# Designs tried in a protein design run: peptides against a protein of PDB entry 7RZF. Part 285

Target 1, 358 residues: chain A of PDB entry 7RZF
Amino acid sequence: PFQEEHLKQLYKIVPIKDIRNLYVTFPIPDLQKYYKSNPGHYLGHLIGHEGPGSLLSELKSKGWVNTLVGGQKEGARGFMFFIINVDLTEEGLLHVEDIILHMFQYIQKLRAEGPQEWVFQECKDLNAVAFRFKDKERPRGYTSKIAGILHYYPLEEVLTAEYLLEEFRPDLIEMVLDKLRPENVRVAIVSKSFEGKTDRTEEWYGTQYKQEAIPDEVIKKWQNADLNGKFKLPTKNEFIPTNFEILPLEKEATPYPALIKDTAMSKLWFKQDDKFFLPKACLNFEFFSPFAYVDPLHCNMAYLYLELLKDSLNEYAYAAELAGLSYDLQNTIYGMYLSVKGYNDKQPILLKKIIEKM
Target 2, 358 residues: chain A of PDB entry 7RZF as posed
Amino acid sequence: PFQEEHLKQLYKIVPIKDIRNLYVTFPIPDLQKYYKSNPGHYLGHLIGHEGPGSLLSELKSKGWVNTLVGGQKEGARGFMFFIINVDLTEEGLLHVEDIILHMFQYIQKLRAEGPQEWVFQELKDLNAVAFRFKDKERPRGYTSKIAGILHYYPLEEVLTAEYLLEEFRPDLIEMVLDKLRPENVRVAIVSKSFEGKTDRTEEWYGTQYKQEAIPDEVIKKWQNADLNGKFKLPTKNEFIPTNFEILPLEKEATPYPALIKDTAMSKLWFKQDDKFFLPKANLNFEFFSPFAYVDPLHSNMAYLYLELLKDSLNEYAYAAELAGLSYDLQNTIYGMYLSVKGYNDKQPILLKKIIEKM

## One batch from the design tools (peptide; made by RFdiffusion4, then SolubleMPNN)

Design b2_p26_5_s2 (from b2_p26_5, 10 letters changed)
Fold by OpenDDE base, seed 3:
Structure b2_p26_5_s2 (fold): chain B 358 residues (1-358), chain A 26 residues (1-26)
Amino acid sequence: as target 1 above (358 residues)
Amino acid sequence: SLFEKQKKKLEESFSEEYKKFLESLL
């Protein structure tokens, strides 16, 4: 399927839905045997990162991309794909060549920095947390999943193989990075803007498309991708929980929230978990402002404020989500609602970041 | 896991046309 004739190709695909997607795909070796090091996931973690100095952050700053996903996908026998997928803006659809240039600039940054053991360790720690608190799957789904996994993993490792990283393999990371080159690229653009401009139809579903060779000049432009000084490796994720201690149930624990603080400016209710016994908490804050909904102007300002606040927190939201933390911010008729949920250990850090941006 | 989340996020990001198109080229 993915032969040399399919390399350096551009596919323009007409969707049924009004969507604008760019798919940049690279054939890579079958990495299944390297599950203990998972070099494709390491690269997908960095390329798909949403923090400051990330590929997505720069492409968003240009107004070209809304979302970015990177990672490995199974192919046919003996190979996989590494795919970078972006949701394009209308402007981004005009700048596909430059978007892909930025992808290669970021990949070049990863080559220049080399494999980072601390990033591997962070991925290991995040997966260990996810494994430790894996929800009990439904037996039927779990058995069907195990049966599929048994083709790739020894029986004793089947429960852990998807979660436990054991081996830092910089050589394998470099090997995969060496496949992420312009000479090894296949590009697909999905947009309604190609309607009536296609010359081929896919046989099974009737998807209309056009196939074009990517010009050698464009390939050469991507091959000469310099180090863009805007790209940086992510900082260490400060939200990864390390303390999983569950406090004993208090003797006076109530089945409902008890008022534990009452002041002129604040009330605090608390309920201890008496059911799940997880190192998780839900922090819910309601802020009251007499100005929030006094008139349509203030309502619109309060809405805009929350949208700007959410945007300013996006860098932390991603790192928090990876670590099993989440936040929510909503307008209320009385002001604002904030919720912080997840592992309790690093919730104070996330809450502080939110408050510092408010 | 992060791997499952990444894989799921990647698979969910694919349009149906792209999935079908990718399958037809395999």
Scores: peptide ipSAE 0.334, ipTM 0.883, DockQ to the pose 0.781
Fold by OpenDDE base, seed 2:
Structure b2_p26_5_s2 (fold): chain B 358 residues (1-358), chain A 26 residues (1-26)
Amino acid sequence: as target 1 above (358 residues)
Amino acid sequence: SLFEKQKKKLEESFSEEYKKFLESLL
């Protein structure tokens, strides 16, 4: 167990690579026994969310952070860590205290809203999709994996325990949130800017670092984190597939794409899947414009249009990715290309969102 | 699972220096 002396510490670490990372770490109880509710995953999903009103969206809007990851990690026997890791910009390295303040403001928002059963249900549904479509592991790898996980799960649950959320436990979510406090924080900053400013060397690998206590005034600033009105819970993920029906192969199914529509303004080719038998589709659209490459001005306008379109779709990108949908937009010498891939059930919803922004 | 993906994404986000630092504190 971390003694009080191990809390409220700041570590300045010199990397070999030119990287800028902030790690905000909290000691938490061992949550392994709570795998059926997985409160650490629930919190990692919300804290690591990339949608509008997320922690990442606000920190990106300030130019301080490029990426954010949140979640639980195994520790030594009887405890875990909850870690929030961000990739820092050069500007973000100057604003570490304020970045951590925003983390505590987001955590305070999660406390104020309380545990959301619908968020748990989305996590459950997404795990069920992942379980249903998990790749068949190689028999030897599968046996070794099962042998490893038998130490943690009952034999009857070994196949499902990693995927099946069964119990919504708001009490456990609140218990973990209660550990995510400034008084329990350990901060590590990894940056070359600390070169020549360290006083310690790690014994095993020679990593240079400095350890300092976080000032009580800074801890108090984080303890007094208010509700930031920019932070919002995510909206429901519209892209989670629910229909997994595989249509029968048509008698006239061709091994190659067949032309099923031919008009003056459009051609449509279709090929039914004859190999994978997955409830997935690939929609590919090529738009031809005689103006796309007429001159450099039109080319630049087409580029700018596509960048603005991509930016306007960022609100859906993360939710679509979580649901196993993706889209791609690119300029071509003839105009524009759009691709929509993944589970077929919610592809029309994503396609509609794209068209509404075009 | 989503949990395994989250865990993997978290572990992949760690610098080698931070991994070593965490191991030395355990």
Scores: peptide ipSAE 0.327, ipTM 0.880, DockQ to the pose 0.705
Fold by OpenDDE base, seed 5:
Structure b2_p26_5_s2 (fold): chain B 358 residues (1-358), chain A 26 residues (1-26)
Amino acid sequence: as target 1 above (358 residues)
Amino acid sequence: SLFEKQKKKLEESFSEEYKKFLESLL
């Protein structure tokens, strides 16, 4: 366990690569025995959420952060870490204290809203989907993985324990949230901007760093983090598949795409899957416009249009990705290309969202 | 699992220096 002297510390670390990362770490109890409820995963899902009203959305709107990841990591000696990692912009590197304040404001929002059973249920459903469609691992790799898992789980649960959430434990969620406090924080900033400003070298790898105590004033500022009205819980993920029916192979199924619709304005090709037998589809749309490439102005307008369209779809991108859906939008010399891929059940919903923004 | 994906995404987000630094503190 970290002693009090190891808490409220700031580490300034010099990387070899040109990277700017902020790591906000919290020592937490060993949660391994609570795998059926996985409160650390629940919190990682919410803190790492990328939708509207998320921590990332706000920090991106400030121009301070590009990416955010949150979750638990195993520690040594019967403890874990909860870690929030952000990729910092150059501007964000100047606003680390305020970034961390926003983290604590979001955590305070999670405390104020309390544990949400519907969020747990979505995590459960998403894991159930992932389990149902788990790729067949190679026997050797699978055996080695199972041998490792047997250290942590009963034999009867070893195949499911990583995937199946069974117990909603709001008490454990609150217990972990209670560890996500400024008094329990360790901050690491990784940036080349600290080159020549370090006073320590890590013994094993020669990493240059500076360690300093976080000022009590800063800790107190974070302790007094209010509710930021910009933070909201995510909306329900409408893209989670529930129908996994695989249609029978048609007798007339062609080994190549067949033209099934031919009109003055559209051609449609279809190929049934004859190999994978998954409840997945790939929808590919090519749009033709005589104006798309007529001159440099129209090309730039078409480019700008797609960038704006992509930006307007960002609110759905993360939820779709979590649900095993993806889309892509590209400019072509003839117009634009749209693809929608993944589980077929909710593809019409995603496609509708895209079309509504077009 | 989503947990494995989160864990993997988290671990992949670590700089080598931070990973090593974190390991040295354990």
Scores: peptide ipSAE 0.330, ipTM 0.881, DockQ to the pose 0.739
Fold by OpenDDE base, seed 1:
Structure b2_p26_5_s2 (fold): chain B 358 residues (1-358), chain A 26 residues (1-26)
Amino acid sequence: as target 1 above (358 residues)
Amino acid sequence: SLFEKQKKKLEESFSEEYKKFLESLL
């Protein structure tokens, strides 16, 4: 068990690679017995969210952070860690205290809003999708995985326990949130900027580091984290598939794409899936413009247009990715290419969002 | 699962130095 002496500590770590990372860690109880509700993953989903009003969105808007990940990690017997990891920009490395303040402001927002059953339901639905379409692992890997899972789950649940949420437990969510406090924090900063500024070497791996107590004033600053009005809970993910119907293979199904529409304005090819039998589709669009690549100015305008379009779609990208949808936008010598891939059910919604931004 | 993806994304985000550092504290 972490003693008080291990809490409120800052570690400055020298990496071999040129990386800048901030790790904010909290000791939490062992949550393994609560796998049916999985409160640590619920919190990791919200803290690690990339949509509008997320922690990452705010930190990116300041130019301080490139990526953010949050979640639980196994510790030793009887405890786990909750970890928030960010990839820092050079500027973000100068603002670590303020980054952590924003983390606590977001956590305070989660406390103020309380546990949301609809968020739990989305996590449940996303896991159900992932379970239903779980790729068959290699038999040896699968057997070894099952054997490992049998240490934690009943035999009857072993196939489902990793995927199916059954119980909404707001009490457990609050219990974990109560551990995500400044008084329980351990901060690690990994940066080459600490080279020659360390006083300790880790015995096992030779990692150079410095350990410092976080000043009580800084802890108090984080304890007094207010509600930042920029932070919002995510909106409902409209891209989560609910229909998984697989249409029967047509008798006239071609082994190659067939031209099903030929007009002056458009050609359409279609191929039914004859191999995978998944409720997935690939929509590919090539747009032709006579003004594409006419001159360097038009090339640059077409490039800037796609960059702006991509930026305008960033709000949907994460939610789509979570739901197993993806899109791609590329410039071509003739105009533009768009692809939408993943579960077919909500592809029309994503496609509509893209077209509305075009 | 979403959780496996989250766990994997978290673990993949760790520098080798941080992994080692975290392991040394356990």
Scores: peptide ipSAE 0.344, ipTM 0.888, DockQ to the pose 0.706

Design b2_p26_5_s3 (from b2_p26_5, 14 letters changed)
Fold by OpenDDE base, seed 4:
Structure b2_p26_5_s3 (fold): chain B 358 residues (1-358), chain A 26 residues (1-26)
Amino acid sequence: as target 1 above (358 residues)
Amino acid sequence: SLFEKQRERLENSFSEELKKFLDSFL
């Protein structure tokens, strides 16, 4: 166990690369035996969420953070770490204490809302999708990976253990949340701005760092983190595919897109997948407007329109990505291009959302 | 898995050196 002397520590680290990162880490019990419930991943999903009301959304809105990742990491025997890692802006580097306060406010929100079975179910479903369509790794890499995993999982479960969630364990989620406290925090800040301000060198790689105790007043500030009304649990992800049926190849299937609709206002080409046989589709729409590029004003209006449209769709972007859907919107010389790609099952839902915002 | 993606994102967010540093100190 980390001794108390190792907790509430701040590490200022000089990177080789020009990066600015904040790592907020918490020692947690070894959760390996609970892989079927994987409470650390549940929390990582919520803390690392990018949708409206997320931690990242708030920190981005302040211009302090670009990216955020949350999750468990394996540590030494008998211990794990829960880590929240953020990419800091230059401004964010000046507001690390407040960033961490927001992290604790979000964690407090998770405590207040309690464990959500529907969130667990979404994680389960998303992992099932990912497992089902996981590309085969190269044999050498696969064998080495399996050999490593065999130390942790029964042979029968080795292939699925990393992907299959089976047990909703709210008690374990709460247990991990109880470890995500300021009194247990270890903070690492990585920035070149610490160059020449360090007093220690790491023995293995020569990394220059400074270790400082986090002031008790700062710990207390984080301990008193209130409920921030800006933080909300994510909404249900409506884009998670559930139907993976592959339609039979039609006898008259063409190797090239066939024109299946030809009207004055629209042309439609269709090609059935004859190669991959995946429950995926690519929907591509080209919209033609005679006004899109008539003059600089219309061009700017078309650009602004698309930027506003993209902004209005941003609430769905992360949920769609998690579900293996993507969309793209681009201005073209003739108007606009829209693409929707990924699992076909929920593409109509995403497409409808896009159209409703247009 | 979502978790592999998160782990991969987490791992990719670390330089190998930083990962090793963190593994040594964290």
Scores: peptide ipSAE 0.200, ipTM 0.842, DockQ to the pose 0.547; fails the geometry check
Fold by OpenDDE base, seed 1:
Structure b2_p26_5_s3 (fold): chain B 358 residues (1-358), chain A 26 residues (1-26)
Amino acid sequence: as target 1 above (358 residues)
Amino acid sequence: SLFEKQRERLENSFSEELKKFLDSFL
C-alpha cells in the first residue's frame, strides 16, 4: 500500500526511444473480486473514449495529445492502479498541468452525471461480441491463459469471466471514482527533454529520472477542477451488432464475385462468403467521375472534398471501431473509393451516415 | 475485447524497459 509520502509525486523520466508520454496513476483497491461488474473497465471506457465531448477530443483539439488510454492495471497484492496514459505532442509537454486539470474536469463530470446503466450495457454488449468472435489463440497460448485465469475465477466461469459483464454496480463505480483524486495521484512524464536534468538512476534498467513532489498549489488547482462544459458523456453507440445470423450458402454460390446488377449507372458484384462463415461483410464502392482527374484543379478539389468528408465522419469513426466496423475513403484516378467492413448488422447505419455526409 | 485493446495499447506505448521501470514504481 502506498504511504502518503508516495502520493502527489512527479517523476520525470528519460526514455531510450524518442517518445513523449504522460502517465497519471491512482492507487485503487483490488477489484479482481468484482470482475462481474468490472468498475475499472467502465471508467476506462469513458475516460478513454475518443468521441465528441471526450477527454481525448478536447486534448486533441488543443494540439496537446495524440492518443489516450485509460484503465486498470494490476499492482501488488491487495491493490491495483487506475492509469491514464497519453501520447504528448511537443506542445503538450509544455501543458502537462493543464492536461491533468482536464483529466480531473472529466472525472468531475463523471461524478456529476453518476453511473449510467446504459453505458454498462454497451460495455456488456461489446464484450459479448468480442467473446463470441474471439479467434482461437494458439493452443499453447490459450492453455497458459486459461491456467492463469483459473487462479482468479471459478472453473465454470473461466471461459466467460473476462468478457461477460453481469452486474451493474454503481456503488463500485463511485468507489473507484472516489480514488481518482489529486491527493491520490502519481504522475510520470517521459521525455528526452529531461536528459541531463535528472538526479537519479533506476537500479534495474539504469533509467535516468527525477522525482519531485507536486506543489500543493497545483494539487489544489486540480482539486478545484470545475465542470468543463466541453465534456459530455458519449452518445449511445448505434453500431453495436445485435444480429449475428449467418445466412446459409446458396446453391448457386460462385467462387468469384458474380455480376448481379448491370445498369448504365451501376454494376454490382456479389460473392457470398464460403470460407469464414462470419456475420461480416465487405462493402466496396468505386465512384466514377469524368471530372476527377481532368486537370490539377479538379484533382485538388477531389482531394479536398475527401479530406473534408473524412473530417465530417470523424465523430462516428471511434464508435464504429468499437463496434467492429471500419470504413475507408480514398481518391482514385477515376473518382473515389469507399469501403465499409465488419459486422454486417449495422453496416447499413454506418453507410447511411457516410452517404448523408457526402 | 475493448479493454484488452486498451491494455495492449497501454502496454505497447512503452519500451519493455520503460514498462518495467514504471511497473517498479507502481
Scores: peptide ipSAE 0.178, ipTM 0.836, DockQ to the pose 0.543
Fold by OpenDDE base, seed 5:
Structure b2_p26_5_s3 (fold): chain B 358 residues (1-358), chain A 26 residues (1-26)
Amino acid sequence: as target 1 above (358 residues)
Amino acid sequence: SLFEKQRERLENSFSEELKKFLDSFL
């Protein structure tokens, strides 16, 4: 365990690659024994959420952060870390203290709302989907992975322990949240801008860094993080599949797409999956407009329209991705292309959302 | 799993050197 002297530390690290990253880390107890509830995953899901009212959404709106990841990581000697990692913009590099303040404001929001069983259930359902459709790993890799897992889980649960959540433990969620405090923080900033400003070198790889204590005033500022009204819990993910039925191959199944509808306004081709046997579909739409490419003005308008449409759909993008759905929108010389891919069950919901924004 | 994706995203965000540095010092 870190002693008090190792907490509230800032590391300025020079990377080899041109990257700007912020790591906000918290030592936490070993949670391995709580794998059935996995409170660290629950918190990682919320802190790392990308939807409206998320930490990332706010930090992106400020122009400070491009990406955010939150979650638990194994540590040495029977402890873990909870880590919030962000990709910093150049502007974000100047606002690290404020970024971390927003992190603590979001954490404070999670404390204020308390543990949500429905969020746990979504995590459970998402993991169950991932488990059900887990690709067959290569035997060698699979055996090695299982051997590692056997040290942590009962033999009978080894195959499922990483995926199947069984117990909602709000007490453990709160326990982890109690470790996500400024007094328990270790901060690393990774940027080439620290080149020539470091005073230490890491022994193994020669990484140059500077270590300094975070000022007490800054710690106190973070400790006094209030509720930010811009932060909200995510809405329920409506895209999580529940039906995984695979329809039998039709006797008339064609090896190529068959024209199944031909009208003055639309043509529809269909091909049943005869190879993968997954409850997935690919919906591809090509829209034709005689005005899409008439002149540069119309081309530019069509481009702007799609950009606006994409922006309007951003609220669904992350939830769809989590649920194994994706969409793509592109301009074509004839008009617009739309693709919806993934689990077939909730594709109509996503498609409806897209159409409602069109 | 969502956890694996988060872990992979977290792990992939690290260079091997940075990962080892963080594992040793952070």
Scores: peptide ipSAE 0.047, ipTM 0.774, DockQ to the pose 0.542
Fold by OpenDDE base, seed 2:
Structure b2_p26_5_s3 (fold): chain B 358 residues (1-358), chain A 26 residues (1-26)
Amino acid sequence: as target 1 above (358 residues)
Amino acid sequence: SLFEKQRERLENSFSEELKKFLDSFL
């Protein structure tokens, strides 16, 4: 267990690579025994969320952060760490205190809203999908993995323990959330800007660093983090597949795409899957416009239109990705290309969202 | 799993040096 002397510490670390990272870490209890509820993963899902009203969205809007990851990491026996890791911009490096304040504001929002069973259910459903379509590992790798997992899980649960959420435990979520406090924080900042400003060297790899106590005034500022009205819980993910039915191969199924619609304004080709037998589809649309490349002005307008369309769809991108859906939009010499890929069940919903923004 | 992806993203977000540094200080 970390003694009080190990808490409220700031580490300034010089990287070999030109990277700027902020690591905000919290000692937490060992959560391995709670694998059926995974409260640390629940919190990692929300803190690491990329949708509207998320921590990342706000920090990106300020130009301080590029990426954010949240989750639990194994430590020594009897404890774990909850870590929030962000990739810092040059500007973000100047605003580390304010970035961490926003983290505590988001954590305070999670406390105010309390544990959400629907969020747990989404995590459960996403993990169930991942389990259902888990690729068969190679036998040798599978055996070694099972042997490792047997140290943590009963034999009968080894195959499912990492994927199957069974118990909604709001008490455990609150318990972990109560450990995410300024008085329990350890901060590491990684930047070449600390070169020549360090006083210690790590023994194993020669990493140069400086350790300093976080000022009490800064800790107090984070302790007094208010509710920021920009932070919101995510909306329900509409893209999570629920129907996994594979349609039988038609008698007239062609090995190549067949033309099934031919009109003056549209042609449609279709090929049924005869190889993978997955509840997945690829929808590809090519739009032809005689004006797309008629002159540089029209070309630039078509480009700008596509960039605006992509920006307007960003609110769905993360939720779609989590659900195993993706879309792509590209300018072509003849107009525009749209692709929608992934589980077929909710593709119509994503396609509708795209069309509504067009 | 979603959680494996989070763990993998978290682990991959650490440079090997930083991972080792953190592992020594954590």
Scores: peptide ipSAE 0.182, ipTM 0.836, DockQ to the pose 0.619

